# Peptides against a protein of PDB entry 6DSZ: the designs that were tried, part 135

Target 1, 361 residues: chain A of PDB entry 6DSZ
Amino acid sequence: NYVVTAQKPTAVNGCVTGHFTSAEDLNLLIAKNTRLEIYVVTAEGLRPVKEVGMYGKIAVMELFRPKGESKDLLFILTAKYNACILEYKQSGESIDIITRAHGNVQDRIGRPSETGIIGIIDPECRMIGLRLYDGLFKVIPLDRDNKELKAFNIRLEELHVIDVKFLYGCQAPTICFVYQDPQGRHVKTYEVSLREKEFNKGPWKQENVEAEASMVIAVPEPFGGAIIIGQESITYHNGDKYLAIAPPIIKQSTIVCHNRVDPNGSRYLLGDMEGRLFMLLLEKEEQMDGTVTLKDLRVELLGETSIAECLTYLDNGVVFVGSRLGDSQLVKLNVDSNEQGSYVVAMETFTNLGPIVDMCV

## One batch from the design tools (peptide; made by RFdiffusion4, then SolubleMPNN)

Design b2_p16_6_s3 (from b2_p16_6 with P1S P8K E13L A16K)
Fold by OpenDDE base, seed 3:
Structure b2_p16_6_s3 (fold): chain B 361 residues (1-361), chain A 16 residues (1-16)
Amino acid sequence: as target 1 above (361 residues)
Amino acid sequence: SPSPFAEKVDLSLIFK
């Protein structure tokens, strides 16, 4: 019996940071195909806690904290449309990953979207949204007592959604999305009615954005609104304030991932296809009435890393760079640049052995 | 070796 020790996947296809093991622990969760790795972030580095095999390739992995939960829960959607909500439980030395809810959210009819699976969670944890198929937005209501993840579809008139997020600070769950039509790319918002299972008109829209607008970032309060990232431009819109920048430096390579650094949405890490790491800064202006408005956007080149599939800020200027194409890294952001003008120093490198075809025989 | 996380980096200072 040759136990072909199937090499564990090393290519990272997702990463998230939060408080999954406890309210106090800072965790790094890494998705490597069918494997979930759970780490505790410590002063000494990453401490491995648990590795979990999933019943399929992880396509979506998001931490969220429903009202009344002491720690974050984990939503996972697989490439085969198996959804679950996971909880970490530890009793002494026994570590269990508990499935609180699960379900299959596959539709019998639908064209899988070319841009792949998008999964998003409402910041107020009212629902999960899924863009799986063209012309459909799937909603999973979040209910504490529901062990079965039930979903329904809302028809999207916009067939070619590029990216979608839930907005912050909305009375009703509100999505913001970039879509393409024959006239170009546009940004639109919809309120999601759980009761009526329909879209209502959202607070704002922006027609004719940059042709290569590819990502939506929902911005927390006090700013609210969204950032739209394109090939040549970065734009902010919240219904009242519009601001666009076109820094030449971002034109050189496509930005492919982002991660929020500050809880208030003041800073974001951006990674491009050349492994350049940027900081996007939202400059604040305090109004006389105490309202905070966006004064300006700024992009700064921090340095170079492995080509990021995903980025996640940990703490104290440490960033995990999850790479699919190269080695994943822990990097330190420094206040002062090195001799080469880089603010990025590699702390640890995790060798990527390449695409492991997990032949689930 | 100093703890990689021991140094609090105020990233707000990077962009002054």
Scores: peptide ipSAE 0.019, ipTM 0.617, DockQ to the pose 0.753; fails the geometry check
Fold by OpenDDE base, seed 2:
Structure b2_p16_6_s3 (fold): chain B 361 residues (1-361), chain A 16 residues (1-16)
Amino acid sequence: as target 1 above (361 residues)
Amino acid sequence: SPSPFAEKVDLSLIFK
């Protein structure tokens, strides 16, 4: 009996940062297939705290803080549609991961979307939204007393959703999504009524966006609205203001991931398919009435990293580069460029041994 | 030298 010690998965398929272990701790959470790794970000580096085995491949991992919680909770959805909300509890040296709620959100009827699972959380923690199947948007209402995650479906007329996010600053939960039809790609918004279990007309739409528009970034207040990233263009829209840029530097390789740097949404990291790391900047204009509007968008090349599946800005210019195809990295952003014009310095590299092909012999 | 994690970087200077 060769006990092949199953090598632990090393390929990263998701990462998030927040305050999961305590209100004060800054955490990095890394998803590696069925494994969740929890780190505390310290002045000395990443301190490992806990590893958690999940009951399936992690497909969605998001931190959120419901009203009256002192620290963030973790939403996980697996590839087999098992959903849970997790809480970290520590009592002395005893560390427990508590399941606050769980459920299976699989439908018996529906075509799984070819673009995979999308999971999003309303910024005000009113609901979780899931795009699992074509023509359906699944809603999980968030209730503190609900130990069983129950979901309902809303029919979506747009059958081919590319990406979807909840917007900030909306009275009702509002989604913004890129979809494709025979006429091209478009952006649309819907308000989600929990009471009526239906969509209402959203605040704005933009027909005929760039043909390769692939990502939606929800921008927090004071800007609000969304950023749409394509192959050749980056577009901002908030219903009142529209601004588009087409920086030649992004045309060379497709942007595949993003992460917000500033809480106010003034800066975002962007990663492309060649491992180039960019900063997207939102330039503000303060009006005489104290309102803040978007003045301009800029993109700056920071340097090169491993090909990012996910990016997480931590603190003090430190970025975690989660890679599925290559080695994950911890990198430092510097104020001054090196001799090659790079602002990126690798601090640590985490070897990726590749996918464990479960050779079922 | 301070740990890179402890060293505050003003990234706003990269873009000024």
Scores: peptide ipSAE 0.040, ipTM 0.790, DockQ to the pose 0.667
Fold by OpenDDE base, seed 4:
Structure b2_p16_6_s3 (fold): chain B 361 residues (1-361), chain A 16 residues (1-16)
Amino acid sequence: as target 1 above (361 residues)
Amino acid sequence: SPSPFAEKVDLSLIFK
């Protein structure tokens, strides 16, 4: 009897940081295929708290804090379209992961999008948005008392959405997305009416962005708006201000992931397909009236890491580099560069044993 | 170029 000890997955396909275990704890949550690992970030490093088996590959993992919650809740969507909202509960030594709500959000009709599953949460926790199928935007209203996640679809005229986010600081939930049509790639915004279950015209659009624009970053207030990342350019737009940079250094390899460093959206980590780690900086201009505007965008090469599938800034310059292709890392960002010009120092490496070839015997 | 970290590091300083 060969007990094939099912090797635990080591490849990271998602990570998020927030306050899941308590209001005071800083957590790192790591998705490894069907496994969710929960850590507390401590002065001594990552302390494992719980590992949770999910009924499917985790496709979306996002923390959010509804109004009146003391800590973050976790939204998970699996590749089989099982959705849940999870809560961490600790009663003495007993640790429970509670399912607050669940549902299956699969549609019987629809073409699965080539760019995969996208799940986003409104910053004001009014709804969850899902791009699962071409031409559809699925909305899950967030209601405190609903144990059943009910969703509805809104028709999206733009069939080829590349990436989508909810914007910050909008009176109504507003999405910003990059889409492709025969004329190229474009950015558009829509307001989402929960009442009417339809899109309304958003605050702005930008036609004919870079042909390889692939990612949208929603920028918090005071800047607001979004950053659009392409192969050759990084663009900011908030409806009033447009700014684009084309730093030559980003042309060498495609940026594939990002993470916000500062809560106010002043800095973002960017990872490319070669494992290069960048800092994107939003330079502020403070007006005499107290308004903050974007003065400039700057990209700085920090160094090299494992090829990031996901990045999450923890604290004190420590970053978790979640890797699918290589070893995941904890890295330290330093103020001063080393002799090689790198600001990155590896603190800890988590061995990736590679894809578990499910040898179906 | 100025250090990309010259501005406010999160002061929670979890890792010492």
Scores: peptide ipSAE 0.022, ipTM 0.561, DockQ to the pose 0.075
Fold by OpenDDE base, seed 1:
Structure b2_p16_6_s3 (fold): chain B 361 residues (1-361), chain A 16 residues (1-16)
Amino acid sequence: as target 1 above (361 residues)
Amino acid sequence: SPSPFAEKVDLSLIFK
């Protein structure tokens, strides 16, 4: 009986940074198909803490901190629509990953969206939103005492949602999304009523955005609003201010992932299909009344990495580049460029052995 | 142009 030790998956399909093991620890969490890897980020590098096998391919992985929690909780949704909220618990040397809540959120009726599963969490931790099926937005209310994740659907008139996020600084949970209709691509907002289980009119909309607008970034306060990334343009909108840039450098390859560097949303990493790494900068202007407004957007080419499926800024200019197609990397961002004009130096490379061929035995 | 990293990078992580 050769127990063929099935090679552990090496392709990365998600990564997130936060404080999962403790309030003080900085963690890197990596999703590799059905495997979750948990690291502590240290001065010496990544220290492995725990590996967790999931009962399915991880489709969504997000850290969030409900009010009154000392550390982040982890939301996971699998490709088979199994949802869970996980907590890290350490008691001396004993490490347990506790399931706080779980549920299956699959619908019997609905067309699975071609762009795949989208999972988002309200910044104030009021709800989880899921785009699983065309024309439906699923809501999981976040309740501390609820061990069973219950969900309900709200009908979306917009059948072809490209991307969706919760906005920051909204009195009610508010989504911002890019959608496509016969007239083109548009951005719209909705408030989500938990009580009435319906959408209300959101604070703003932008019709006829760039035809290839593909990503929404929710911008935290003080800026607020959202960034819409297209093939040719990057646009900021917060209801009051609109600003668009069209840097020629982004036309060469499609931006496919992003990650916020600063808590205030002043910088974002962008990765494209050619493995180019960019910094998006939000330049602030302080008004006489003490309000902060966006002055300008700037994009800078940092260098080249493996083709990122996901990016996460750790600390001290260190970035984890999660790759599905190539080797994942830890890279260092430098203040000064090298002789080739690159600000990126590879620190560590994690070999990708390729797709696990599901040997149908 | 100011370095895209000119703002305070938390130096708490000193990799080798």
Scores: peptide ipSAE 0.024, ipTM 0.653, DockQ to the pose 0.085

Design b2_p16_6_s4 (from b2_p16_6 with P1K P8K A16K)
Fold by OpenDDE base, seed 1:
Structure b2_p16_6_s4 (fold): chain B 361 residues (1-361), chain A 16 residues (1-16)
Amino acid sequence: as target 1 above (361 residues)
Amino acid sequence: KPSPFAEKVDLSEIFK
């Protein structure tokens, strides 16, 4: 009996930070194909808590906190469209991962989108949105008492969605998305009516954005709105204010991932295809009425890392760089640059042994 | 080794 010790996957395809194990614990969750790794962030480093085998490749992994929950819940969607909501429960030394809800959200009819699966959660935890197929937006209502995840589709007139997010601070759940049509790329918003199962007109739109606009970042209050990242430009729009920058430094390589550093959306990490790590800064202007508006956008080069598939800020300047193509890293951001002008120092490296070729045996 | 997470870094100072 050759126990083929199946080599554990080492390539990272997702990471999130939040309070999953308790209200007080800071956690790092890492997706490696079918494996979920859960860590506690401590003063001494990352402490492994649990590993969970999933029934398929993890395609979406998001933490969210419904009203009245003391800690975050975890939404997972697999590449085979199995959805679940997980809770961490500890009783003394006994650790259980509880499935609160599950379901299969596959459609019988639809063209899978070429840009892959997108999963998003409304900041007020009213619904989960899924872009799985062209011309469809799937909604999973979040109900505490529902153990079965039921979904419905809303038709999207925009067939080629590039990226989509829920906006913050909206009375109704509101999506913001970049889409492509024969005239170029555009940004549009829709309100999602859960009752009527339809889209209503959103608060704003921006036609003819940059041709290579690829990512939407929803900005929390007090700024609100969204950031749109392209190949050559970064733009902010909130319906009232529009601001665009075109820093030459971002033209050298495509930005492929982002992560919010500050809860108020003042800073974001950006990673590009060359492993460059940037900070995007939202400069504040305080108005006489006490409102905070965006004054300017700035991008700063921090240094170089492994090519990030995903980024997550932990605490105290520590960042996890999840890499699919290279070694994942824990890096520290310093206040002072080194002799090479880098603010990034590698703290720990996690060897990537390459894709486990699932030999379908 | 200094605790990797013990030092509070004010990243706002990097961008002064």
Scores: peptide ipSAE 0.020, ipTM 0.654, DockQ to the pose 0.769; fails the geometry check
Fold by OpenDDE base, seed 3:
Structure b2_p16_6_s4 (fold): chain B 361 residues (1-361), chain A 16 residues (1-16)
Amino acid sequence: as target 1 above (361 residues)
Amino acid sequence: KPSPFAEKVDLSEIFK
């Protein structure tokens, strides 16, 4: 019996930063197909803590902190629609990943969406939202006492949702999404009623956005609202203020991932299909009444990395570049550019051996 | 050399 030690997956399909192992630890979590790798970010580098095998390819991986939790919980959805909420527990040398809740959220009827699985968490941890199928938005209410993840569907009139996020600072859970219809791409918002299990009218909409608008970024308070990333433009909208930029530099390649740097949403990393790394900056204007409004948007080219599937800012200018197509990297952002004009320096490279052909013999 | 993870970088200066 040759136990062919199955080669560990190396292609990264998701990454998240947060406080999963403890309230004090900064963690990097990396999804590699069916494997979850957990690291502690230390002054010396990434310290591996645990690897977890999942019962399927990880499709969604998000950290969230419900009220009264001392550390982040991890939501995972697999490509086969197995959902779980995981907690890290350590007792001495014993490390356990505990399933707080689980469930299968597959529907018997529905067309899987062409843009794949989208999973989002309300910033106030009231619910998880899932776009799995065209014309349906699945809601998982977050209740502390529920070991079983129960979900319900709300019908979406908009059949072709491109991306969706929960907004910040909303009295009710509110989604913002880009969708396509015969007239083009548009942005719309809906409030989600848990009680009535329906959508209510959201605070704003923007019809006829850029034809290639592909990503929604929910912006924290004090700005609020959302950023919409397209092929040619980046737009901000919060219901009161609309601002758009069309920096020529982003037209060269499609932006495919983003990550928030600052907790207040003033800066975001952007990665494109050529491995260019950008910083998106939200310039603030303080009004006489003490309100903070968006003054302008700016995009700066930082440098080049591996083609990012996902980005996550760690700390001290260190970024993890999770790559599916190339080697993943730890990179350092520097204040000063190098001789080539790059602000990016590779610190560590993680070899990608390509797709593991699971030869199920 | 101090660990690159130990050096606090003020990223606000990159964009002055």
Scores: peptide ipSAE 0.018, ipTM 0.597, DockQ to the pose 0.698
Fold by OpenDDE base, seed 2:
Structure b2_p16_6_s4 (fold): chain B 361 residues (1-361), chain A 16 residues (1-16)
Amino acid sequence: as target 1 above (361 residues)
Amino acid sequence: KPSPFAEKVDLSEIFK
């Protein structure tokens, strides 16, 4: 009986940063299929804290901090629609990952969306939103005492949602999404009523965006609104202000991931399908009344990395590049470019042995 | 030319 020691998965399919182990610790959490790896970011590098086996392939992994929590909680959804909220607890040398809440959010009726599972959390931690099936938006209300994750569906008129996010600074939870219909791709917003379990009209919409618009980034205050990323263009909209750029450099390869660098949403990392790393910059203008408005958008090429499935800015110019197709990397962003014009230096590389095809024999 | 992040202060001594 050859005990084939099942090699641990090495392909990264998600990463997040936050304060999961404590309020003070900066963590990097890495999803590798069914495995969650937890690191503390230190002056010496990534310190491994714990590895957790999950009950299925991780499809969604998001950190969030409900009101009254001292540290972040972790929401996980698996590809088999098992949802949980996890808490890190340490008592001396004993480390435990506690399930605060769990549930299965699978519907018996519905067409699974071809673009896969999308999971988002309201910035004010009022709800979790899930796009699992065409024509449905699932809502999980966040309640402190609820050990069982209960969800309800709201019908979407828009059957082909490409991407969706919760907006910042909204009185009611508000989603912004790109969808496709026979006329093209569009952006729309809805307010989510927990009480009535329905959508209300959102603050704005934009019909006929770029045909290849694929990503929505919710922008924090003071800017608010959203960034829509396409193949040829990057657009900003907040209901009052619209701004679009079409930098030729992004046309060469599709942007596939993003990560916010600054808490105020002034900078974002962008990764494309060729492993190019960009910085998107939101230039601010301060008005005489003290209001901050978007002046301009700018994109700069930083350098080349492994093809990112996910990006996470840590601190001090260090970025984790989670790769599914290649080796994951820790990279340093430098103030000055090298002789090749790159601002990126690889610090560490994590070998990807490829997908373990579980040949179910 | 300084990179887009040149003007921002490092928030920690991480990897220093």
Scores: peptide ipSAE 0.026, ipTM 0.637, DockQ to the pose 0.070
Fold by OpenDDE base, seed 4:
Structure b2_p16_6_s4 (fold): chain B 361 residues (1-361), chain A 16 residues (1-16)
Amino acid sequence: as target 1 above (361 residues)
Amino acid sequence: KPSPFAEKVDLSEIFK
């Protein structure tokens, strides 16, 4: 009996930080194919708490905190469209990952989108949005008492959505998305009506963004709005303020991931396909009335890491670099550069053994 | 030049 100990996947395909184990604990959750790893972030490093086998490859992993919850819940969607909401429960030494809700959100009809599965959560936890198929936006209403995740589709006129996020500070759940049509790429917003199960006109749109605009970042208050990242440009728009930069340094390699550093959205980490790590800075201007507006955008090269599939700022300048192609890393961001001009120092490296080809023998 | 990181490091004791 050759017990082929199936090597555990080491390639990271997602990571998220939040308070999953408790309100006080800072957690790092790492998705490695079908495996979810849960860590507590400590002064000594990452302490493993639990590993969970998922029924399928994790495609979406997001933490969210509904009103009245003391800690974050975890939404997972698999590549086979199995959705669940997980809760961490600890009773003494007993650790349980509880499925609070689950469901399959697959449609029988629809073209799977070429840009893959996108899952987003409304910042006010009113709904989960899923872009699974072209021309459809799936909504999962978040109801505390619902053990069965039920979803409905809203038709999107825009068939080729590149990226989508929920905006912050909106009275109704509002999505912002980059889409492509024959005329180019554009940004549009829609309000999502749960009651009517339809889109309403959003607060703003921006036609003819950069042709290679690929990512939307929802910016929290006080700035609000969104950042659109392209190959050559980074733009900010909130309906009232528009600002674009085209730093030559980002043109060298495509930005592929991002993570918010500051809760107020003043700084973001950006990773490109060459493993370069950038800081995007939102410079504020405070008005006499206390209103905060965006003054400027700035990009600074921090250094190099493994090619990030995902980035997660932890604390104290420590960043987890989740890599699919290379070794994942914990890195430290420093105030001062080294002799090479890098602000990044590798603290720990997690060996990636490469793609485990599950040879079903 | 100081990094853009210089201004606001979260003062939590994590990784001190």
Scores: peptide ipSAE 0.018, ipTM 0.515, DockQ to the pose 0.092; fails the geometry check

